# Peptides against a protein of PDB entry 8YR4: the designs that were tried, part 206

Target 1, 309 residues: chain A of PDB entry 8YR4
Amino acid sequence: PRGSPALQLVVLICLGLMGLERALNVLVPIFYRNIVNLLTEKAPWNSLAWTVTSYVFLKFLQGGGTGSTGFVSNLRTFLWIRVQQFTSRRVELLIFSHLHELSLRWHLGRRTGEVLRIADRGTSSVTGLLSYLVFNVIPTLADIIIGIIYFSMFFNAWFGLIVFLCMSLYLTLTIVVTEWRTKFRRAMNTQENATRARAVDSLLNFETVKYYNAESYEVERYREAIIKYQGLEWKSSASLVLLNQTQNLVIGLGLLAGSLLCAYFVTEQKLQVGDYVLFGTYIIQLYMPLNWFGTYYRMIQTNFIDMEN

## One batch from the design tools (peptide; made by RFdiffusion4, then SolubleMPNN)

Design b2_p26_3_s3 (from b2_p26_3, 18 letters changed)
Fold by OpenDDE base, seed 2:
Structure b2_p26_3_s3 (fold): chain B 309 residues (1-309), chain A 26 residues (1-26)
Amino acid sequence: as target 1 above (309 residues)
Amino acid sequence: SLLEEALALIERAREERRRRLEEERA
């Protein structure tokens, strides 16, 4: 971004974080291999516990199979919000200024495009909601219940309890933080519509603006409306990063507790090395559908709000 | 037309950004 050295530094930091994500994708499997080797060799508990803790920390930084939920990716996404807002605002102002220079012929074509967009929002909401409930939410909850039963029966009641507490806390925090975010999303959408309406009205009155040579004033007023919108957009986007980071933290704590307990039982010869691998793999498999749960819950909540209006 | 295309481009850019913010939850 030309003209903002602070944003240039943020871009460099984001590029550095992208490099770190690639390093983590190599390091996480290496540390996992080291855990399996230490378990096979019956290594001392202190060395094993340190390696497991280091692995879980690296996995927390990386996130799940989709690198988008890791701490490093969340930090990158958070820092990138301001860069993207600067670029978007610059493009919107360049377009808006160029449109005030364009001739009256544009205004005659305008009425046809707005009507089509209102119709598409209403019908997709109800059918989409039922499909997301039946095909995504219910199966994800079933997989969690099956997982709790499996670990309680085949491992120990303690593993079932850890999975239960982790998944219950994950779901509860996902709901609570998503409901908390809904107010920021509504405020953003309302200001987006108001900013669009102002651009629309200014452009419909382009002849009057040109007659009074008020183009600079209308561009400045549109800039202020964009800045107000971007303030609300930042709150919405930052609250999303907070949700993803909270989810990552809960899964990381569950993975830490369960992995340490599993490693301990392997050292006590109550479980095999294969059982440790199974636990880690199964928790990751449960995590993958759960990443989508926050999206599904938001879509459900949005569709219910759109049905009440 | 050109401004409808430009507003549609701004709206597509906002929708793509909203979609990317929704896909970054995957």
Scores: peptide ipSAE 0.042, ipTM 0.675, DockQ to the pose 0.061; fails the geometry check
Fold by OpenDDE base, seed 1:
Structure b2_p26_3_s3 (fold): chain B 309 residues (1-309), chain A 26 residues (1-26)
Amino acid sequence: as target 1 above (309 residues)
Amino acid sequence: SLLEEALALIERAREERRRRLEEERA
């Protein structure tokens, strides 16, 4: 971004965080190997617990294997919001200023496109809603239940309890934070529509705006509307980062509790080293589809609201 | 045409932004 040293610094920090994500992708497997070696060598509990805790901390920073929901990725996404907004605003203002150079033919094609889009939203919403419920929500809930049953039967009841508490807390917080976030999304969408309407009205009255040499005034009003929109968008995007970070924290705590308990039982020769590997892998596998659960819930909620209007 | 293209670009940019906000992992 040319012109703001603060945003240039943010870009450099984001590039540094991307480098850190790459380092974590190498370090996490190394620490995991070290845990397996320490378990095989029957190392003292204090050394093992420290290595497990360090691994889980690194995994919290990395996220669910892809880095997309990790602390570092969330921090990068959070910092990048302002850079994206600056770039978007600059592009929108350039397009709007160029639109005030271009005349009448535009207005006739738009009414047909808006009516078509309203009609397509109504029909696609019902079919999409059912598809998301059947193919994404139900399977994810089934995988959680199967996981709880598996760990309760083949491990100790304590492992099943950890998975149950972790997944129940994850789902509950995902719902609650998503419902809270919906308020910000609605406010953003309302302001987006108002900003759009203002741009359209300015362009419909282009001849009048040109007659009064008010082009600069209309551009400034549009800039103010974009700034107001971007303030609401930032709240929406920041609330998403908060959701993702909350989810990452809950899974991280579940992984920590279960991994420490599993490591302890391996030291007591009640479980094998392979069981530790199984537990960690299974929790990560459960986490992967859960990252989309908030998206599915939001889509469901939006489609219900769009059907009531 | 050019105004249609430019507002279609604004609409596409908004739809891509909306789609990105919908595809954002929650």
Scores: peptide ipSAE 0.049, ipTM 0.673, DockQ to the pose 0.137; fails the geometry check
Fold by OpenDDE base, seed 5:
Structure b2_p26_3_s3 (fold): chain B 309 residues (1-309), chain A 26 residues (1-26)
Amino acid sequence: as target 1 above (309 residues)
Amino acid sequence: SLLEEALALIERAREERRRRLEEERA
């Protein structure tokens, strides 16, 4: 935000809160490990109670493991409302001024509702893209990198390699399958628009349809259009299930390989029981935001296309 | 009026469907 030092300070605070969220994502599993180790060692109650209290406080700040329901994330979201409103208003005014500079032919050829729809798509695309990049995509990639570094430094290098291979395969398959799925979604949207256009045309011409007693014919044409639409919708939905199942399989294989390796090192007394629990907890924590990665990638692609139009 | 309401209902249904498709875990 150029011109408002107060909003610039809010952006810096939000970036600081994002850094704190990344630190919490590392600390919470560590404290959970420490609780399990203290329980295993039959440590004194005072040490255990302090560690449990500290863990619960960190969990309150983090929330459900994704940070989305945590105090830090909620505070970030609250502070960001003013920045988003400033950005949206600036983009809206820019689009509106540009629409007034457009040729009289553009204004005469398009209905006011279409102009408003273009303005709304333009504002939502720019603001949405920036929000998804800054608050979802970049933090998720950062958490993966931090995870790889953490496992490589504090565990055996083999754990860092497993996480790297698992996450790289997950991201690659998510992109490839999402791109493949985009074809089915475009076909579905085109058929939906055609089905809607037929319904609107039939409703606009209802007097003519009624005069010729063609109501049954128009209903049957609409039914055929719905069946064609549902065939494309099924392909889109089935492709989504395939994506989710592929993602689940990749994470499941990574969890299996890493859990077996952890169990082996615990049997050799190279790792503690708490380290096994840490690995499982950390992988599940990384998986939660990754489930939305295909959605974010799709939103980025859609918003990019909506900015080009 | 009825046509405008029908068009508005079709638009709301489309927006709800778009929102559901955006909220779908991909």
Scores: peptide ipSAE 0.042, ipTM 0.660, DockQ to the pose 0.180
Fold by OpenDDE base, seed 4:
Structure b2_p26_3_s3 (fold): chain B 309 residues (1-309), chain A 26 residues (1-26)
Amino acid sequence: as target 1 above (309 residues)
Amino acid sequence: SLLEEALALIERAREERRRRLEEERA
């Protein structure tokens, strides 16, 4: 944000908090591993209690249990409200000033309500796109890269490869299936608008419909339009279920392969029991933000299309 | 008018359905 040093400081703090979230995503599984190892070794209570207390504190900062966002993420979101409002207002004022520079003929040909709705959509799309890229997509990709590096350095190259293949396949399938699904969603939206138009036209012409006693015919045409809409809605919803199931299958296969390999290395005494727990915890932790990735990708795609129009 | 109220009800029902479909986790 140019012109406000206070908002620049808030952006820097938010970036620092994003870095802290990445550190927590590595530390929480490590501390959980350490607890399991200390329990296995029957370590002194003082060491165990300190490690457990530290883990619980780190887990509170991270969140991710039961759908609750962590303290750090909530603090980031809270601080970002002012930056978002500043950005939104700046984009809105730029659009508004640009609209005033347009010719009187352009203004006379358009309904003021449509122009305001385009301006509002444009502002929302830009602000939304930027927020999703910076706070959801980039951090998720960073967590995956950090995870691959961590497993490659501290476990074995095979674990890094499993995570890489699993996450790459997950992302690729998410994109491909989401792009396939957008066709069904567009068809559904088009039929929704057509069904709305028919209802509006029938109701606006109510006197004519009543004069010809055509009420039953208009109701049947509306019913047919609803059935056609519901058929397209079903395809959209079924394609979503297919996406979610495909994502779950990829993560499940990655978790299975990595868990079996980890269990094997524990039996060979190359890894500790805590390392098995770390792997499972870390993969589940990577899955949590990825579960929303299809939604974020769709929102980004929609916002990008809304910016081009 | 009764027509505007009926249209507003149909729109609210559609917006609520659209919102539910957008809140569906992908």
Scores: peptide ipSAE 0.031, ipTM 0.663, DockQ to the pose 0.116

Design b2_p26_3_s4 (from b2_p26_3, 21 letters changed)
Fold by OpenDDE base, seed 1:
Structure b2_p26_3_s4 (fold): chain B 309 residues (1-309), chain A 26 residues (1-26)
Amino acid sequence: as target 1 above (309 residues)
Amino acid sequence: DELRRRLQLVEEARRKEKERLEKEWK
């Protein structure tokens, strides 16, 4: 944000909080491992209680489950609201100024409500895309790289290779399947617009439709358009389920391979029981933001499609 | 003019519903 030192400071704080989230993503599994090892060794209660309390505190800061809704993430999101609003307003004003610079012929050819809708879609698309790239894509890629390095250094090169292959396959399939899905979504959106245009045309020509008693005919045409739309919507939704299932399978295979290898090394006394739990926890933790990656990549593509239209 | 106003209201309602759905997925 150029021009406000206060918002620049907020951006720096948000970047610092993002760095803290990366550290928490490594520390939380380590502390959970340590708890399991201390329980296995029947360690003194004081050491165990301190480690458990520290783990719970770190887990509160990190969050977990279906989203990174931890305290640090919530604080980052809260602070970012003002930066997002500033950026959105700047983009809106730039688009609005540009619209006023456009020729009168361009404005006469378009309804004012359509122009406003294009401006609103353009602004939301750009702002959403930038926020997504900075706060979801880059951190997720960083977490994967950190994970590969961690497993390669502290476990064995084989664990780092499994994580690398799993995440590379996951990302590649996510991109390829999402690009494939974009075709279905474009077809759905085109049919939605056509169905809407027919409804608007029928309503604008209501007097003519009533004069010819063509109400039943227009209703039937609208029903056919809805059925065609729903067929395309089903393909879009089914392709999303297929994406999610493919992602789950890739992570499941990576988890299986790594868990079996970890279990083997535990039986050979090269790793502790806690290291098995660490691996499983860490892979699941990497999966959580990646599951949303497909949804967000779709959001990016939607925003591009909505800007092209 | 009334039809345009109704269409605008439907568009705004649809936009709000889309924004709500996009927020529920965040």
Scores: peptide ipSAE 0.017, ipTM 0.480, DockQ to the pose 0.041
Fold by OpenDDE base, seed 4:
Structure b2_p26_3_s4 (fold): chain B 309 residues (1-309), chain A 26 residues (1-26)
Amino acid sequence: as target 1 above (309 residues)
Amino acid sequence: DELRRRLQLVEEARRKEKERLEKEWK
């Protein structure tokens, strides 16, 4: 934010905390591996206790595998509140000033409540888009890249390839299926609005409906609109299940291929038992933020469309 | 006018609840 050095420092701290969160995503599986290896080797209690204590501390900083519940993520979110408020206020003031520059004819054609709703949507779309890009999309892509590099350097190149292919296929299918699904969601929303409009029009014309005893006709017409809506809702919901199942299948196949390969290398004594546990833990950890990626992509698309309107 | 206002309030409540549900399912 230009004009407040304090808020610039907070942004830098938040970026530093995001970097720390990425480091924790690598370190937590490594320390868990080390615990399993130390337990397998029957290492002395002092070394084991130190490693376990360090792991628990790192896990507290990271939080649960969604990343959003860790101490570092919570601290980042807390510090970002002031930056978000500053950005929101700046966008709101820009929209408000622009609305005052618009012609009297534009204002006479629109209700004040509609103008305010456009301003609120514009502010929320810009601030939401920036927040989703910075806090969800970029970190998730960074975690994938870091994961590929880690597995390529510290495991056999085949592991890096499996992770790369799995994540690339996952992202591609998520985008393609989400774009396909967006058509069904738009159709559902349009029919929902039409069904609602029919109910409103019928209730606004209540006196006329009563005068003609047309209550049964209006009820049947509303029923038909509901059935049409439910048919579109089913397509939207079924397409979501298909997305989730496709994502689950891709991750499952990647986990299977990598786990079998890891088990094979453990049997050949090229990897330790802890490395098998690390691989499984790390892949599941990468999957957790990716499960929401389709939702983030849809939110980004919606916010872009809401900014163009 | 009163019926329109009541419908609009029900509509806003349903929109807020749908947005809440969409946030809880997101």
Scores: peptide ipSAE 0.019, ipTM 0.524, DockQ to the pose 0.038
Fold by OpenDDE base, seed 2:
Structure b2_p26_3_s4 (fold): chain B 309 residues (1-309), chain A 26 residues (1-26)
Amino acid sequence: as target 1 above (309 residues)
Amino acid sequence: DELRRRLQLVEEARRKEKERLEKEWK
């Protein structure tokens, strides 16, 4: 945004808020650990009450646990609206100017409504792609790296290795299975468009269909197209269930291995009971944004295809 | 024109339901 110093300041504030979100993602599990340790030690009420109040305040800033977005994330999203509007308007004006430079033959062959729909898709694809990369993908990768570093420094190196292997396997399988399922989704979308085109053509030619008494034939052709669509839809949906189950198994195995190891170290008095709770809480916290990673990857891939058309 | 509007409404409803199902299954 080279033209407005106010928008540059808003971008810097949004980047600062993103850094604060990363700090909160480390602090919230630490404060929760401290509460469990203070409860185990039967610490004085004043220390416990202060730690609980601080934890609840940090959890309000972070969000995530209640299905609601945190205060910091909401403030970032609110401030970003002006930057998004500026970017969208700039992309829309660039597309509009480019459309005016196109040949008269291109404009005569297309309806104005189709041209506007292409412009809207192009604007939405570019702005959506940038938003998902900057606000969802990059922060999630940063949280994983911070998590690996934290567990490697403050826990035994074995915990850092478990988190690294679990997250690396999760990401790799998510990408591989998502690429595999994209074939089924493309086939489904192509067949959906073909089925719709047949229905529209049959209904537009209703008088001709009535004249030839071809109603039963058109219904049977539509039924065959629906059955073919549903067969592809089932493959797409089943591949999604397989992805989700594979992701759940990887996280479950990582949680099991790390929890057993943590429990063992607590029995040897090398770790406290709060450290067991921290590990479980932190892994679940890393898992929540990762569950959406396969979605973000598909959206990125779709937006790239929509920009090429 | 009315048939096109009904088809567009069914198309938008199907797109919204597909987007909703895609959000619930994501």
Scores: peptide ipSAE 0.020, ipTM 0.532, DockQ to the pose 0.064
Fold by OpenDDE base, seed 5:
Structure b2_p26_3_s4 (fold): chain B 309 residues (1-309), chain A 26 residues (1-26)
Amino acid sequence: as target 1 above (309 residues)
Amino acid sequence: DELRRRLQLVEEARRKEKERLEKEWK
């Protein structure tokens, strides 16, 4: 934001907090590994108690591994409210100014409530797109890259390759299946709007429907429209289940391959039991934000389409 | 016009709730 040095400082603090979240995502599994190794080695209570206390403090800063409930994430979200409000207000004023520059003929052809709804959709779409790109997509991609580098440096290069192949396949399948699902969702939304338009027109013309005793005919026509809608809704819902199952299978295969390889290296005394627990914990931690990636990608596409209209 | 506006608000709420539920199921 060019006009307020205070908002620029808040953006820099939020970027610093995002960097701290990335560091916590690496440190928390490492400290958990160290606890398991110290327990296995029967280390003295003082060293164990200090490592546990440090882990709990880092886990409080990170939160539950979801990235949404940690103290650092909450502080970032709180500070970002003012930046989001400034951006939203600026976009709303730009859209409103642009609507006032449009011809009277355009305004007379659209009901004032529809024009306001287009403005609200446009503002929500821009603000949503920016928030999803900056706070969800970019951090998730950064966590994947950091994970690959970490496993390649501290584990054997084979672990970095497994994570790379698993995440690349996961992202590719998520994009392909999400694009396929978008067609079914568009068809469902079109049929939902058509079903609603019929219900609204029937209710607005209720006097005419009563006059002709056509209530049974309108109810049957509405039932047929609902059945057509439910057929498309089922396809949309079934395609979501298929996406989730495909994602679970890819992560399950990656977890299986990596866990078997970890177990093998533990049996050869090249890795400790804590390293096996670290791998499983880290993969699950990477999976949680990735499960939402298909939703973010779809929201980005929807927001782009809503900005073009 | 007010009925259409109320129906529009209810469906936007339903669409948002359905999108929220579709997120919770992911």
Scores: peptide ipSAE 0.023, ipTM 0.597, DockQ to the pose 0.047; fails the geometry check

